Peptides against a protein of PDB entry 5HDT. Designs and how they scored, part 170

Target 1, 163 residues: chain A of PDB entry 5HDT
Amino acid sequence: MVVKTFMDMDQDSEEEKELYLNLALHLASDFFLKHPDKDVRLLVACCLADIFRIYAPEAPYTSPDKLKDIFMFITRQLKGLEDTKSPQFNRYFYLLENIAWVKSYNICFELEDSNEIFTQLYRTLFSVINNGHNQKVHMHMVDLMSSIICEGDTVSQELLDTV
Target 2, 163 residues: chain A of PDB entry 5HDT as posed
Amino acid sequence: MVVKTFMDMDQDSEEEKELYLNLALHLASDFFLKHPDKDVRLLVACCLADIFRIYAPEAPHTSPDKLKDIFMFITRQLKGLEDTKSPQFNRYFYLLENIAWVKSYNICFELEDSNEIFTQLYRTLFSVINNGHNQKVHMHMVDLMSSIICEGDTVSQELLDTV

## One batch from the design tools (peptide; made by RFdiffusion4, then SolubleMPNN)

Design b2_p30_6_s3 (from b2_p30_6, 18 letters changed)
Fold by OpenDDE base, seed 3:
Structure b2_p30_6_s3 (fold): chain B 163 residues (1-163), chain A 30 residues (1-30)
Amino acid sequence: as target 1 above (163 residues)
Amino acid sequence: MEEYKKKLEKGREAMKRPKRSKEELLKFFS
């Protein structure tokens, strides 16, 4: 299982990181990002989250356009947090917790379209957040949003309007 | 600029995190 491979990998495992670099690049292909199966897309998102964790602070993706595509993709998957009764909710939780803990979206600060990415993230989070979520989910959502505000030098007016 | 580079590097260092335990991961993927 590809997901398990990255989940079990340490950031300091240099040999493994080099070995699976091509796999990490392959997982970010349009084939996976646009996969027709919703569950597959969720698994891909979880893998990508772990890839960002493993290769932090430097993502293995060199293309700014690719990075934008990935984070927009991950953001879209976070919509699944709305249904707390879904069988896949725990995996959506994994995704949220991971990206919040790692501060994965901080990579986007170097992208020209960072404001678009952050705006879409905030819109998505505010769209799915509800009183049915437990404290941990709320905490991770707040942590994710706060990290962007704290680390960012500037915030677009569009993002401010969303907050 | 040195100040900018330093700030950028501090942000990158903040992303360093350990992996989850295998037991914890089994809760999500079995």
Scores: peptide ipSAE 0.233, ipTM 0.780, DockQ to the pose 0.037
Fold by OpenDDE base, seed 1:
Structure b2_p30_6_s3 (fold): chain B 163 residues (1-163), chain A 30 residues (1-30)
Amino acid sequence: as target 1 above (163 residues)
Amino acid sequence: MEEYKKKLEKGREAMKRPKRSKEELLKFFS
């Protein structure tokens, strides 16, 4: 299983990182990002999060347009955090935990459309946060948002209005 | 190296851990 492959991959295994590079690139194709099955899209997002973890601090994706598509895609998946009783919640938590710890969204600072990506992320997080979320979920959400604010040289007025 | 890339590296290190337990895998694949 592709998901398990990236979940179990050692971040220091350079041979494996090179071996699965083509697979990582393939997972960012429109076939997967626009897959009609919601559960498949969630699994793809988790794989992409692990790919960013494994290849950090650099992303294997060189196209700014592709990176934008990926992070907008991941942001859309985070909407699933709203229902804490969903059978898929553990996977949504996995996604949130990963991107919060790795701080993978910071890659977006290299993109011209970074403010758009961050704005959508903030709007999504505030739209899904609720009293059913435990302390860990809240901590990861706050950590993710604060990291972006602290790292950015400038924060757009639109982003400030979102908070 | 850009400061944000240093933070990415720190995050990468934070995610270094032994292979996930059976319990964690079961939760994910349930």
Scores: peptide ipSAE 0.239, ipTM 0.820, DockQ to the pose 0.069
Fold by OpenDDE base, seed 5:
Structure b2_p30_6_s3 (fold): chain B 163 residues (1-163), chain A 30 residues (1-30)
Amino acid sequence: as target 1 above (163 residues)
Amino acid sequence: MEEYKKKLEKGREAMKRPKRSKEELLKFFS
Protein backbone atom coordinates (compact mmCIF):
# COMPACT_ATOMS: atom_id res chain seq x y z
CA MET B 1 0.00 0.00 0.00
CA VAL B 2 1.31 3.42 -0.99
CA VAL B 3 -0.15 4.93 2.17
CA LYS B 4 2.08 2.78 4.35
CA THR B 5 5.16 3.82 2.41
CA PHE B 6 4.82 7.44 3.43
CA MET B 7 3.40 6.73 6.88
CA ASP B 8 6.52 4.77 7.82
CA MET B 9 8.93 7.37 6.46
CA ASP B 10 10.56 9.88 8.79
CA GLN B 11 11.81 13.36 8.02
CA ASP B 12 15.48 12.32 8.15
CA SER B 13 15.30 9.58 5.51
CA GLU B 14 16.99 11.53 2.75
CA GLU B 15 17.57 8.57 0.46
CA GLU B 16 13.98 7.44 0.75
CA LYS B 17 12.69 10.96 0.21
CA GLU B 18 14.68 11.11 -2.99
CA LEU B 19 13.56 7.65 -4.07
CA TYR B 20 9.86 8.35 -3.63
CA LEU B 21 9.88 11.94 -4.87
CA ASN B 22 8.41 10.98 -8.22
CA LEU B 23 5.69 9.01 -6.49
CA ALA B 24 4.87 12.04 -4.36
CA LEU B 25 4.59 14.16 -7.48
CA HIS B 26 2.45 11.54 -9.19
CA LEU B 27 0.02 11.41 -6.27
CA ALA B 28 -0.75 15.09 -6.81
CA SER B 29 -1.80 14.52 -10.42
CA ASP B 30 -5.35 15.12 -11.56
CA PHE B 31 -5.76 11.37 -11.91
CA PHE B 32 -5.71 11.06 -8.13
CA LEU B 33 -7.07 14.45 -7.09
CA LYS B 34 -10.11 13.94 -9.29
CA HIS B 35 -10.43 10.20 -8.76
CA PRO B 36 -14.08 9.10 -8.87
CA ASP B 37 -13.77 6.85 -5.80
CA LYS B 38 -14.30 8.73 -2.54
CA ASP B 39 -12.28 6.23 -0.52
CA VAL B 40 -9.36 6.55 -2.92
CA ARG B 41 -9.46 10.33 -2.60
CA LEU B 42 -9.34 10.01 1.18
CA LEU B 43 -6.30 7.73 1.00
CA VAL B 44 -4.65 10.16 -1.41
CA ALA B 45 -5.31 13.01 1.02
CA CYS B 46 -3.73 11.03 3.85
CA CYS B 47 -0.69 10.33 1.69
CA LEU B 48 -0.40 13.99 0.75
CA ALA B 49 -0.61 14.96 4.42
CA ASP B 50 2.27 12.61 5.19
CA ILE B 51 4.21 13.95 2.23
CA PHE B 52 3.89 17.46 3.65
CA ARG B 53 5.07 16.09 7.00
CA ILE B 54 8.06 14.28 5.51
CA TYR B 55 9.26 17.14 3.33
CA ALA B 56 8.48 19.87 5.88
CA PRO B 57 9.04 22.74 6.08
CA GLU B 58 9.15 22.69 2.28
CA ALA B 59 7.05 20.75 -0.19
CA PRO B 60 8.08 18.80 -3.27
CA TYR B 61 5.42 20.68 -5.25
CA THR B 62 6.89 23.85 -6.70
CA SER B 63 3.90 25.13 -8.66
CA PRO B 64 1.69 27.57 -6.76
CA ASP B 65 -1.29 26.41 -8.77
CA LYS B 66 -0.59 22.79 -7.88
CA LEU B 67 -0.27 23.64 -4.19
CA LYS B 68 -3.58 25.47 -4.32
CA ASP B 69 -5.21 22.48 -5.99
CA ILE B 70 -3.83 20.14 -3.35
CA PHE B 71 -5.02 22.17 -0.38
CA MET B 72 -8.41 22.78 -1.91
CA PHE B 73 -8.56 19.03 -2.46
CA ILE B 74 -7.61 18.27 1.15
CA THR B 75 -10.17 20.81 2.34
CA ARG B 76 -12.89 19.04 0.39
CA GLN B 77 -11.97 15.73 2.01
CA LEU B 78 -12.43 17.22 5.47
CA LYS B 79 -16.17 17.26 4.82
CA GLY B 80 -16.06 13.59 5.73
CA LEU B 81 -15.54 14.54 9.36
CA GLU B 82 -19.23 15.35 9.64
CA ASP B 83 -20.34 11.71 10.00
CA THR B 84 -18.70 10.50 13.21
CA LYS B 85 -20.17 7.03 12.75
CA SER B 86 -18.74 6.44 9.30
CA PRO B 87 -16.42 3.44 8.89
CA GLN B 88 -13.90 5.84 7.36
CA PHE B 89 -14.05 8.38 10.18
CA ASN B 90 -10.82 7.16 11.75
CA ARG B 91 -8.97 7.97 8.55
CA TYR B 92 -10.58 11.39 8.39
CA PHE B 93 -9.36 11.87 11.94
CA TYR B 94 -5.87 10.86 10.83
CA LEU B 95 -6.01 13.50 8.12
CA LEU B 96 -7.24 16.20 10.49
CA GLU B 97 -4.75 15.39 13.23
CA ASN B 98 -1.85 15.29 10.78
CA ILE B 99 -2.51 18.61 9.08
CA ALA B 100 -3.25 20.29 12.41
CA TRP B 101 -0.10 18.98 14.09
CA VAL B 102 2.19 19.63 11.13
CA LYS B 103 0.51 22.97 10.36
CA SER B 104 0.61 22.04 6.69
CA TYR B 105 -1.63 24.90 5.60
CA ASN B 106 1.05 27.36 6.69
CA ILE B 107 2.71 26.66 3.35
CA CYS B 108 -0.20 28.53 1.78
CA PHE B 109 0.83 31.89 3.25
CA GLU B 110 3.17 32.34 0.30
CA LEU B 111 0.42 31.76 -2.25
CA GLU B 112 -1.51 34.57 -3.90
CA ASP B 113 -4.79 32.82 -3.20
CA SER B 114 -4.05 32.08 0.45
CA ASN B 115 -7.13 33.94 1.65
CA GLU B 116 -9.33 31.88 -0.62
CA ILE B 117 -7.78 28.67 0.68
CA PHE B 118 -8.13 29.67 4.33
CA THR B 119 -11.67 30.92 3.85
CA GLN B 120 -12.69 27.64 2.28
CA LEU B 121 -10.98 25.73 5.07
CA TYR B 122 -12.80 27.68 7.78
CA ARG B 123 -16.15 27.34 6.08
CA THR B 124 -15.62 23.61 5.73
CA LEU B 125 -14.57 23.12 9.34
CA PHE B 126 -17.43 25.19 10.70
CA SER B 127 -19.87 23.24 8.57
CA VAL B 128 -18.76 19.85 9.91
CA ILE B 129 -18.23 20.73 13.58
CA ASN B 130 -20.95 19.17 15.72
CA ASN B 131 -21.61 18.05 19.27
CA GLY B 132 -20.97 14.42 18.38
CA HIS B 133 -17.28 15.04 17.86
CA ASN B 134 -14.77 13.93 20.46
CA GLN B 135 -12.92 16.63 22.39
CA LYS B 136 -9.71 15.83 20.53
CA VAL B 137 -11.43 16.43 17.20
CA HIS B 138 -12.62 19.82 18.41
CA MET B 139 -9.13 20.67 19.65
CA HIS B 140 -7.53 19.81 16.33
CA MET B 141 -10.07 21.90 14.44
CA VAL B 142 -9.49 24.86 16.74
CA ASP B 143 -5.71 24.42 16.60
CA LEU B 144 -5.80 24.32 12.82
CA MET B 145 -7.79 27.53 12.55
CA SER B 146 -6.12 29.46 15.37
CA SER B 147 -2.60 28.73 14.12
CA ILE B 148 -3.41 30.30 10.78
CA ILE B 149 -4.86 33.39 12.44
CA CYS B 150 -2.00 33.80 14.90
CA GLU B 151 0.81 33.24 12.42
CA GLY B 152 -0.73 35.09 9.50
CA ASP B 153 -0.18 38.70 8.60
CA THR B 154 -3.04 40.55 6.96
CA VAL B 155 -6.17 38.56 6.33
CA SER B 156 -9.01 39.63 4.08
CA GLN B 157 -12.26 40.94 5.44
CA GLU B 158 -13.96 37.92 3.92
CA LEU B 159 -11.84 35.62 6.05
CA LEU B 160 -12.52 37.71 9.14
CA ASP B 161 -16.23 37.51 8.47
CA THR B 162 -15.95 33.73 8.24
CA VAL B 163 -14.25 33.41 11.62
CA MET A 1 7.22 42.86 6.02
CA GLU A 2 9.82 41.97 8.61
CA GLU A 3 7.22 40.98 11.16
CA TYR A 4 5.47 38.76 8.64
CA LYS A 5 8.71 37.00 7.77
CA LYS A 6 9.31 36.26 11.41
CA LYS A 7 5.86 34.77 11.82
CA LEU A 8 6.23 32.70 8.69
CA GLU A 9 9.62 31.40 9.77
CA LYS A 10 8.25 30.40 13.14
CA GLY A 11 5.41 28.60 11.42
CA ARG A 12 7.74 26.70 9.14
CA GLU A 13 9.87 25.57 12.05
CA ALA A 14 6.79 24.23 13.78
CA MET A 15 6.10 21.95 10.81
CA LYS A 16 8.96 19.66 11.82
CA ARG A 17 7.26 16.68 13.45
CA PRO A 18 8.35 13.09 14.03
CA LYS A 19 6.53 10.24 12.40
CA ARG A 20 4.07 8.11 14.32
CA SER A 21 5.05 4.76 15.72
CA LYS A 22 3.90 1.64 13.94
CA GLU A 23 1.53 0.91 16.80
CA GLU A 24 -0.04 4.35 16.56
CA LEU A 25 -0.60 3.97 12.85
CA LEU A 26 -2.33 0.60 13.18
CA LYS A 27 -5.42 2.16 14.70
CA PHE A 28 -5.94 4.14 11.52
CA PHE A 29 -4.86 1.73 8.81
CA SER A 30 -4.90 -1.78 10.30
Scores: peptide ipSAE 0.164, ipTM 0.776, DockQ to the pose 0.027
Fold by OpenDDE base, seed 2:
Structure b2_p30_6_s3 (fold): chain B 163 residues (1-163), chain A 30 residues (1-30)
Amino acid sequence: as target 1 above (163 residues)
Amino acid sequence: MEEYKKKLEKGREAMKRPKRSKEELLKFFS
């Protein structure tokens, strides 16, 4: 299982990081990002979140377009947080907790389209948040949004309108 | 600009996090 490969890796495993670099790059291909199966896309998103954790503070993806695609992809997966009764909710929670904890989206500040990415993230989070979510989910959502605002210089008016 | 760069550097350093234990991961992935 590809997901387990990166789940079991820590940030100080330099030898393993080098060994699985090509696999990390392959996971960001259109084949996986545009996979027709929703469950597969969720697993891919979880893997990508772990990849950002492992390679933090520097992602292995060097292309700005690729990084944008990845974070837009991860953002789309967060829509699955809306249904707290879904059998896959725990994996959606894993995704949210990971990216909030690692502050993965902060890599996007170096991207030209950062405001678009952050706007889409905030819009998605506010669209799925509901009273059925427990305090941990709410905390991670708030932490994710607050981290971006705190460490950002300025945000677009569109992002401000979303908040 | 200088303050922004410092914030980014602090943010990047704050991204360092320990790996989750296998026990913790079992609740998400069997």
Scores: peptide ipSAE 0.249, ipTM 0.820, DockQ to the pose 0.028

Design b2_p30_6_s4 (from b2_p30_6, 16 letters changed)
Fold by OpenDDE base, seed 1:
Structure b2_p30_6_s4 (fold): chain B 163 residues (1-163), chain A 30 residues (1-30)
Amino acid sequence: as target 1 above (163 residues)
Amino acid sequence: REKYLERLEKARKAMERPRRSLEELLKMLS
């Protein structure tokens, strides 16, 4: 893994982001996605979100199954947004902010299981939203959900029922 | 799409550098 080069990068560029390919592939492995430590999984999700930010609007992953696994994994991490007083909340906020701003989930539209991914995302967001969340959190959640509805070619009835 | 790309560029500047999350991850794994 090209860790040193990745860590020493000064800015994102078309030339430099090619160096992230090996890292992207490694981070999507079962070792990281199924890591027993919750905090490690959160950091993995943040790294994956950063990778999607770098490669947006494309993705460095070519396997539909792997992409599904990644976004289902990220969705599971978003459950941590529920506890606003957690020491890790700032990282959960970063994760939400990043994927909402980049519209990372929109690359899932080309996946056969896109509706499943979006449904799980909506269910997760509605399950964690609470009165303790500030306006920015609410804004990012709404932005993330609305972008999927507005930019999607088809919204399944199942997804509509989730809302 | 052009509007999205403009927003994306702003996001790239505003978001934390990818190395930060990676560095933290490496610390956790050490």
Scores: peptide ipSAE 0.153, ipTM 0.763, DockQ to the pose 0.037
Fold by OpenDDE base, seed 2:
Structure b2_p30_6_s4 (fold): chain B 163 residues (1-163), chain A 30 residues (1-30)
Amino acid sequence: as target 1 above (163 residues)
Amino acid sequence: REKYLERLEKARKAMERPRRSLEELLKMLS
């Protein structure tokens, strides 16, 4: 098998997506999600976001617990958006941009713990948003949050209190 | 649901920008 990154995949080819299923599953392992290196975790998050983009509207993960772990993990990485002067800010921006455009979190509506995931996402976004962020960052944050509210059947009171 | 799928398709196409996150990750782990 040719070594190929997810970004180079034909997103419209189901056959090609199947070839990288095992790699996608590996990226969701504890080894990656709990990696001690912050930069590694950021890259893992970006890769996971790419996976969701490629497999959209579906996901290669069937375990609800695993999906929850992934999105809680991605949410934790978004904390890095707070420091706009960080050398890794552009990667944090990419992560935000990707998940906002794709509406990746919307797959969580099928999860039992969706409200917990969304609540944590909103808390994180509101905690990191600041006047130093440009309009693009603000737009993606608002778009991400608005999409979840608009397409969700119901939201918890805790989530509403966060908004 | 239909509107969501349409937006998702457009978003997926819009996000087809070259990125090397996986390659960089593999390099860091090697």
Scores: peptide ipSAE 0.251, ipTM 0.776, DockQ to the pose 0.047
Fold by OpenDDE base, seed 5:
Structure b2_p30_6_s4 (fold): chain B 163 residues (1-163), chain A 30 residues (1-30)
Amino acid sequence: as target 1 above (163 residues)
Amino acid sequence: REKYLERLEKARKAMERPRRSLEELLKMLS
């Protein structure tokens, strides 16, 4: 089963990464990114996060526009972190944990619209942070945002105003 | 960038295997 193989892939296996390149590209298609089902979009985001973890520090997407679309898409999914009692919160937590550990958004530093992406991320995270979140959730959110600030060479005033 | 790469390597190795999200996604789409 292709799916099972994908899930069991060695994160450092170049051969396996190449094998699933087309799958990664398909997951970034409008069919998935603009899927009408919210739960499907969340799962797509989780899969994309897994892909970024496997391919890190590179991305299997060569188009800057596509990368922007993907990260803006992931950012939109993070809004689901607001409701800690949601049946899907566990998946939202997984998404956050993954991108925080991998620091997936740091790939965006090479994009012309990186500041826009980071600004939108910060606004989203600040909008969903609440007192009901577990300490680890807060830690991941802060870690994600702090890492971007610390590793960024140039931070726009707009981003600074967001922080 | 070098500092980031070092931390990334440690973080990546600390991560668990990819979750069953893809399988669940395919199930939902079937």
Scores: peptide ipSAE 0.283, ipTM 0.789, DockQ to the pose 0.036
Fold by OpenDDE base, seed 3:
Structure b2_p30_6_s4 (fold): chain B 163 residues (1-163), chain A 30 residues (1-30)
Amino acid sequence: as target 1 above (163 residues)
Amino acid sequence: REKYLERLEKARKAMERPRRSLEELLKMLS
């Protein structure tokens, strides 16, 4: 059996990035981001989060406007975390866990509208967070918010007011 | 940065691949 080297792992990563490039572009289309079915939008968000996981710390999107649209879209889906009894809660949890582990939102620091994105994220998280959530959910929410604060060079007054 | 990359690699191995999610999405759309 051939031992897999670090170089082989890096090559596999590049091959995987190329494999999902077309998928990444397709899922970022208005057809999916504005899909009328709420469950479809959630699944799309999870797919996008998986794509960011593969490409991190880079992104497969070249348009800053597209990146903004995607993260604003993902942020809107996180509202579903409020209802812990929802049949789709486990998928909402997956979305939260993924973006927290990967630090997906940190890509937004390169965007001119990063403060708007982060502010909306914080507002959404504070809107849905409650004592009914278990420790894991709270941990991921805190990790997500703390990562942005620690990595950011500047924080807008609006974001500070939200925190 | 090395710690981040290590954590990221672990996350990549532990979480779902886009292909599986896409297949489920396509089923929902059909």
Scores: peptide ipSAE 0.190, ipTM 0.804, DockQ to the pose 0.036; fails the geometry check

Design b2_p30_7_s1 (from b2_p30_7, 20 letters changed)
Fold by OpenDDE base, seed 4:
Structure b2_p30_7_s1 (fold): chain B 163 residues (1-163), chain A 30 residues (1-30)
Amino acid sequence: as target 1 above (163 residues)
Amino acid sequence: MKEKIEELRKKMEEYRASLPPPEKEIKVFK
């Protein structure tokens, strides 16, 4: 009877979200963000992107410093888009598609260092764009950059110069 | 380690898939 009760307990959506929130916090730890394995970092980035997607429009991370670390981390991973022939390119594409679709970087507008983050993002994207990318990749890159410009109330001159 | 992370990603994807279908547009940040 007890076992049946447990099985019949609808996993409260809130409880499940709480579980994933805890996992999200762990993924954002330095252990993962600074993991020595490049492929692991990519997977971590994809997971982080998924976390943002799942919790949108609410960010599961509230610490400005942590958010900055995360987005700087994700930005660094996007450099992997440069090699279109990489076996991991599909995951890089997934990452790009996700963050462009979810507009996760818009969270950064709440951060003091938003301009720094956006600048690094744009620099990274411009550094990798046109490296044999198909139309979809270009579209996501443009969508990502355009959304930030269009939705940003204040854009630093440095960012404007980067664009 | 890679497998563990991939498993986590899959679980999150499954969770996302279990959520109600999005409206015309998915929930996004702005």
Scores: peptide ipSAE 0.151, ipTM 0.650, DockQ to the pose 0.183
Fold by OpenDDE base, seed 3:
Structure b2_p30_7_s1 (fold): chain B 163 residues (1-163), chain A 30 residues (1-30)
Amino acid sequence: as target 1 above (163 residues)
Amino acid sequence: MKEKIEELRKKMEEYRASLPPPEKEIKVFK
């Protein structure tokens, strides 16, 4: 498959990419990941999801520890999917839709703690899924989990127990 | 802070929309 990479973009696009990369680094800081405001954390998660979408298939972050922190952070935000009547549900839906579509969690396969991350993701999704969710939500959840299983070579027993 | 983050997200979305489309519907991670 011939894919266009950022190297194939014009100079202006490259400059913008570099600009947003710097911003992405700031969003991944502890200041934002551990922000005391719940709504801010949700917005940060959505923005991080957008960053992954924009830079796919190139990883926007190179630090394994930082990537782990980010995905554990995103996983925690997905708990907000439980309340379908929340005013912020649409943003939680966007987060779910994005990460399922982009398959951003597949970046975690390069991490030593991938099984831990996937296990927490699955536990979170199963804990929040309910009959109040419409078909689209269910589909995104299934797509997200299925993609990880299909792309993974091995799955830990702990992850299997979660599924 | 919320407003600034939302503005950033919007700008990033606009940037993504300006990029050349991939052959597939979306570039994904594997």
Scores: peptide ipSAE 0.146, ipTM 0.686, DockQ to the pose 0.180
Fold by OpenDDE base, seed 5:
Structure b2_p30_7_s1 (fold): chain B 163 residues (1-163), chain A 30 residues (1-30)
Amino acid sequence: as target 1 above (163 residues)
Amino acid sequence: MKEKIEELRKKMEEYRASLPPPEKEIKVFK
């Protein structure tokens, strides 16, 4: 029996999901989501994004309130995309890239406050998007927003006004 | 407090390093 390394694990590995379950729960706690250090919050967001990637297409969290907190938290972190010269920009880029590829925000469709979450996401993205961003950043932003629009059964008027 | 924050950053970075790199073709949420 060949033991796979972490780098060789795929999204179908039940052992992989079990391994990170406890970490996922801890990272979603108020301690991390409300951490006073901005860089820590960014890392938390990136880790959460990675957890979503590993668990896809299954949501690693079952509490609607917790999921809302997480995605509102991630949305707030995306504000950091505005400063392209920041030393942390690469991590913000990774966050954007990950959530766009994984389509993690699609989990929110099952939440009662999905429209609020999507509205805040779009408002945030449009507030930070600028001509200083390279093509990849723009692509990921568009992919993220387009996926939500295309797969959503309904879009609020407020969200439509934002677009 | 600063030392604790740095320790936390290190642990989180180690965690991320243990994960497979993002791939273009992955399972996604729908």
Scores: peptide ipSAE 0.160, ipTM 0.663, DockQ to the pose 0.215; fails the geometry check
Fold by OpenDDE base, seed 1:
Structure b2_p30_7_s1 (fold): chain B 163 residues (1-163), chain A 30 residues (1-30)
Amino acid sequence: as target 1 above (163 residues)
Amino acid sequence: MKEKIEELRKKMEEYRASLPPPEKEIKVFK
């Protein structure tokens, strides 16, 4: 879906897409996805989310295996949302806000292992949600989960049991 | 290793800062 606004010009900039193409490819490498530093991995996730935002509505990556790795990676980072008082919470919030807003996980509908990805996402979100989260966090979580349910043609029983 | 991590953090933050700020309405997937 396309919602035009001030960001329309930036998202349509082919020059920007070309400029960041090499960086986008590098950020999806095992070197960054498996980086030993937790804070670096969070930054990688945020950058990947931003790349999806810039390239929307076109997927910035074409390899199904790479896309699966990326979204499983992002899902793992969302576990950091559980501690609302952590120094990095604002970045975890940004990650959640971005992926919910851009609907980046909708790319996964074209993947063979989409149900696995969505199941892990839902389990993660339900495991980290707590009373410390404000209304915005709750809204983004609900938006993310409801969007996948509404736009998905079929959902596995396992995913339904998780919801 | 610590110095390398700090360098990576800086580069990634600079990259993020170079991107357009999020707006209420944007192009989204599907």
Scores: peptide ipSAE 0.147, ipTM 0.670, DockQ to the pose 0.214; fails the geometry check

Design b2_p30_7_s2 (from b2_p30_7, 19 letters changed)
Fold by OpenDDE base, seed 1:
Structure b2_p30_7_s2 (fold): chain B 163 residues (1-163), chain A 30 residues (1-30)
Amino acid sequence: as target 1 above (163 residues)
Amino acid sequence: MEKRIEELRKKMEEYLASRPAPKVKINVFK
């Protein structure tokens, strides 16, 4: 189960929260999650990560199916971390840093398919890691994976085999 | 519909351009 951590944060205006909620609802649509443009999908992923950050510790979505789609989508975008020389690498880095710090994937513990999501995440991270990545990238990946291991009550054997 | 999508795109890009920097302490999921 997800344990919410409350920390000191400035409360956003109600207008901004309403705007972000509207954005969240639309960004989770198939139109954006399945957008044909790779750069658009990356922007969508970064925005979704920011929405999770802003609304933490409250999940901005309540539908399990929608949450699954979102995290599977974000996982697919992380494949872009492979090319450290890409002009878009900084955005991929931001995505990784954000989800690691906010521990967004911990929301998935409430989902029936959590082990599938985590397995795909781990496989993706290990598939893209290379010698071009600096220590910060490694730290974020380790933090992300460690959090899931520490908080997970049940971890599939398949997931353990990837560690 | 197309106009609304474009407006949403614009808002998304504007937000990303002006999003607040992460704070030292931030609420997290656990």
Scores: peptide ipSAE 0.077, ipTM 0.640, DockQ to the pose 0.175
Fold by OpenDDE base, seed 5:
Structure b2_p30_7_s2 (fold): chain B 163 residues (1-163), chain A 30 residues (1-30)
Amino acid sequence: as target 1 above (163 residues)
Amino acid sequence: MEKRIEELRKKMEEYLASRPAPKVKINVFK
């Protein structure tokens, strides 16, 4: 139900955004980020992506450490894009589409460990991207990485040279 | 990884050059 709630929430729904603020905070807790069930982790990642979408262009979390944990967590979930035959692939696609469209990772430019986060993201995407993915998956992966390059300038170039 | 990066760079340039206008307006991070 939590996933459905955030998926249906509009960016202009201020009352609903405030109502579920506490839930958003709980979803970023270690309990959920380190949950042993991979399906639960995927759902958590989708919810977190929706939270970023809902709060855009404002960061929903202010702690740099928490933001790092969240984006490293989301990055780990993107590994699931490799198995296109997985019953959960549609949710992995949703996660990718969301973070690419919203440009959520651009929040990381304000973090001290941005290079680490981007490096892990690029390595993950390059590890899973293949010709077996449909055009939309490729488009979102490219869009996600290109947005970071466009915003990061020299930093992004250095990143590409290191991966 | 270098070869794949170059391939992606090419795809990125092609995609950016041909990307259609957004269908739905939403707030995004920059």
Scores: peptide ipSAE 0.148, ipTM 0.548, DockQ to the pose 0.393
Fold by OpenDDE base, seed 2:
Structure b2_p30_7_s2 (fold): chain B 163 residues (1-163), chain A 30 residues (1-30)
Amino acid sequence: as target 1 above (163 residues)
Amino acid sequence: MEKRIEELRKKMEEYLASRPAPKVKINVFK
């Protein structure tokens, strides 16, 4: 179970949260999650990651199906980390850094399909990691996966063995 | 519809450019 902790009450003002609410709702639509343009999808993923950061420790979306779609979507975007020389690598890096720092995937523990989401995340990260990645990328990947292992009751060695 | 999409794209770009920087002490999900 996800434990929501208020570490900094002044992290983001309520005014800012209200400002981004409409954008958050639109970005989570099927239209944007299934957008045919890869660059647009990456942009959407970064925005979604920021939304989770801003609203932490509260989940900005309440629908389990929508949350699953979002995190599966973000996971798919992380495939772009494979090409370290891509012009958009910095955005992929930002995405990774953000979700690792905020521990946004921990929201998924409340979802019925959490194991599926985590499995796909781990498979994706292990599939894209390569010698071209610097220490910071490795650190964020490890932090992301370690957080899930440490906080999850259902994460087992079986999950790690499948990747 | 296309105009609406473009307007939203613009808002997204502006948001990313002006979004709050990560703070040392931030709320996280546990």
Scores: peptide ipSAE 0.079, ipTM 0.652, DockQ to the pose 0.201
Fold by OpenDDE base, seed 3:
Structure b2_p30_7_s2 (fold): chain B 163 residues (1-163), chain A 30 residues (1-30)
Amino acid sequence: as target 1 above (163 residues)
Amino acid sequence: MEKRIEELRKKMEEYLASRPAPKVKINVFK
């Protein structure tokens, strides 16, 4: 289970959090998560990642179904990491760096379908990782996956088979 | 449809440009 840890740090102001709360709710709508334009979806994913960053260690969403939708959505966007020559690669990198740093996926431990989410994440990362990625990309991928394994109480057989 | 997509793209890009910068130390989920 996710353990909320408050750090002695300079956090965003409450005004900032309130400002992005409405944005968080809006961006998590099906309209954006299922938007037909992949560049729009990438931008949405980056915004969602930032929202999680701003609200960490508190999840800005309380609905388990919505959280699952969001993380499955973010996972799908990470497929864009496959092409290091893409003009959008930097944004995919931003997404990866953010979620790895913030450990956003750890929110999923509270979800019933956490193993499904983690399995899809691992499969996605392994499907896109290649020799064209620099050390930083590899590091973020490893950090992201390692954190989940270390924090998880139980892991599905499917996830174990992926590892 | 294309106009709508472009509008959304611009809005999101504006957000990304103006969003809070990453901090040296941030809270994380565990």
Scores: peptide ipSAE 0.117, ipTM 0.695, DockQ to the pose 0.176

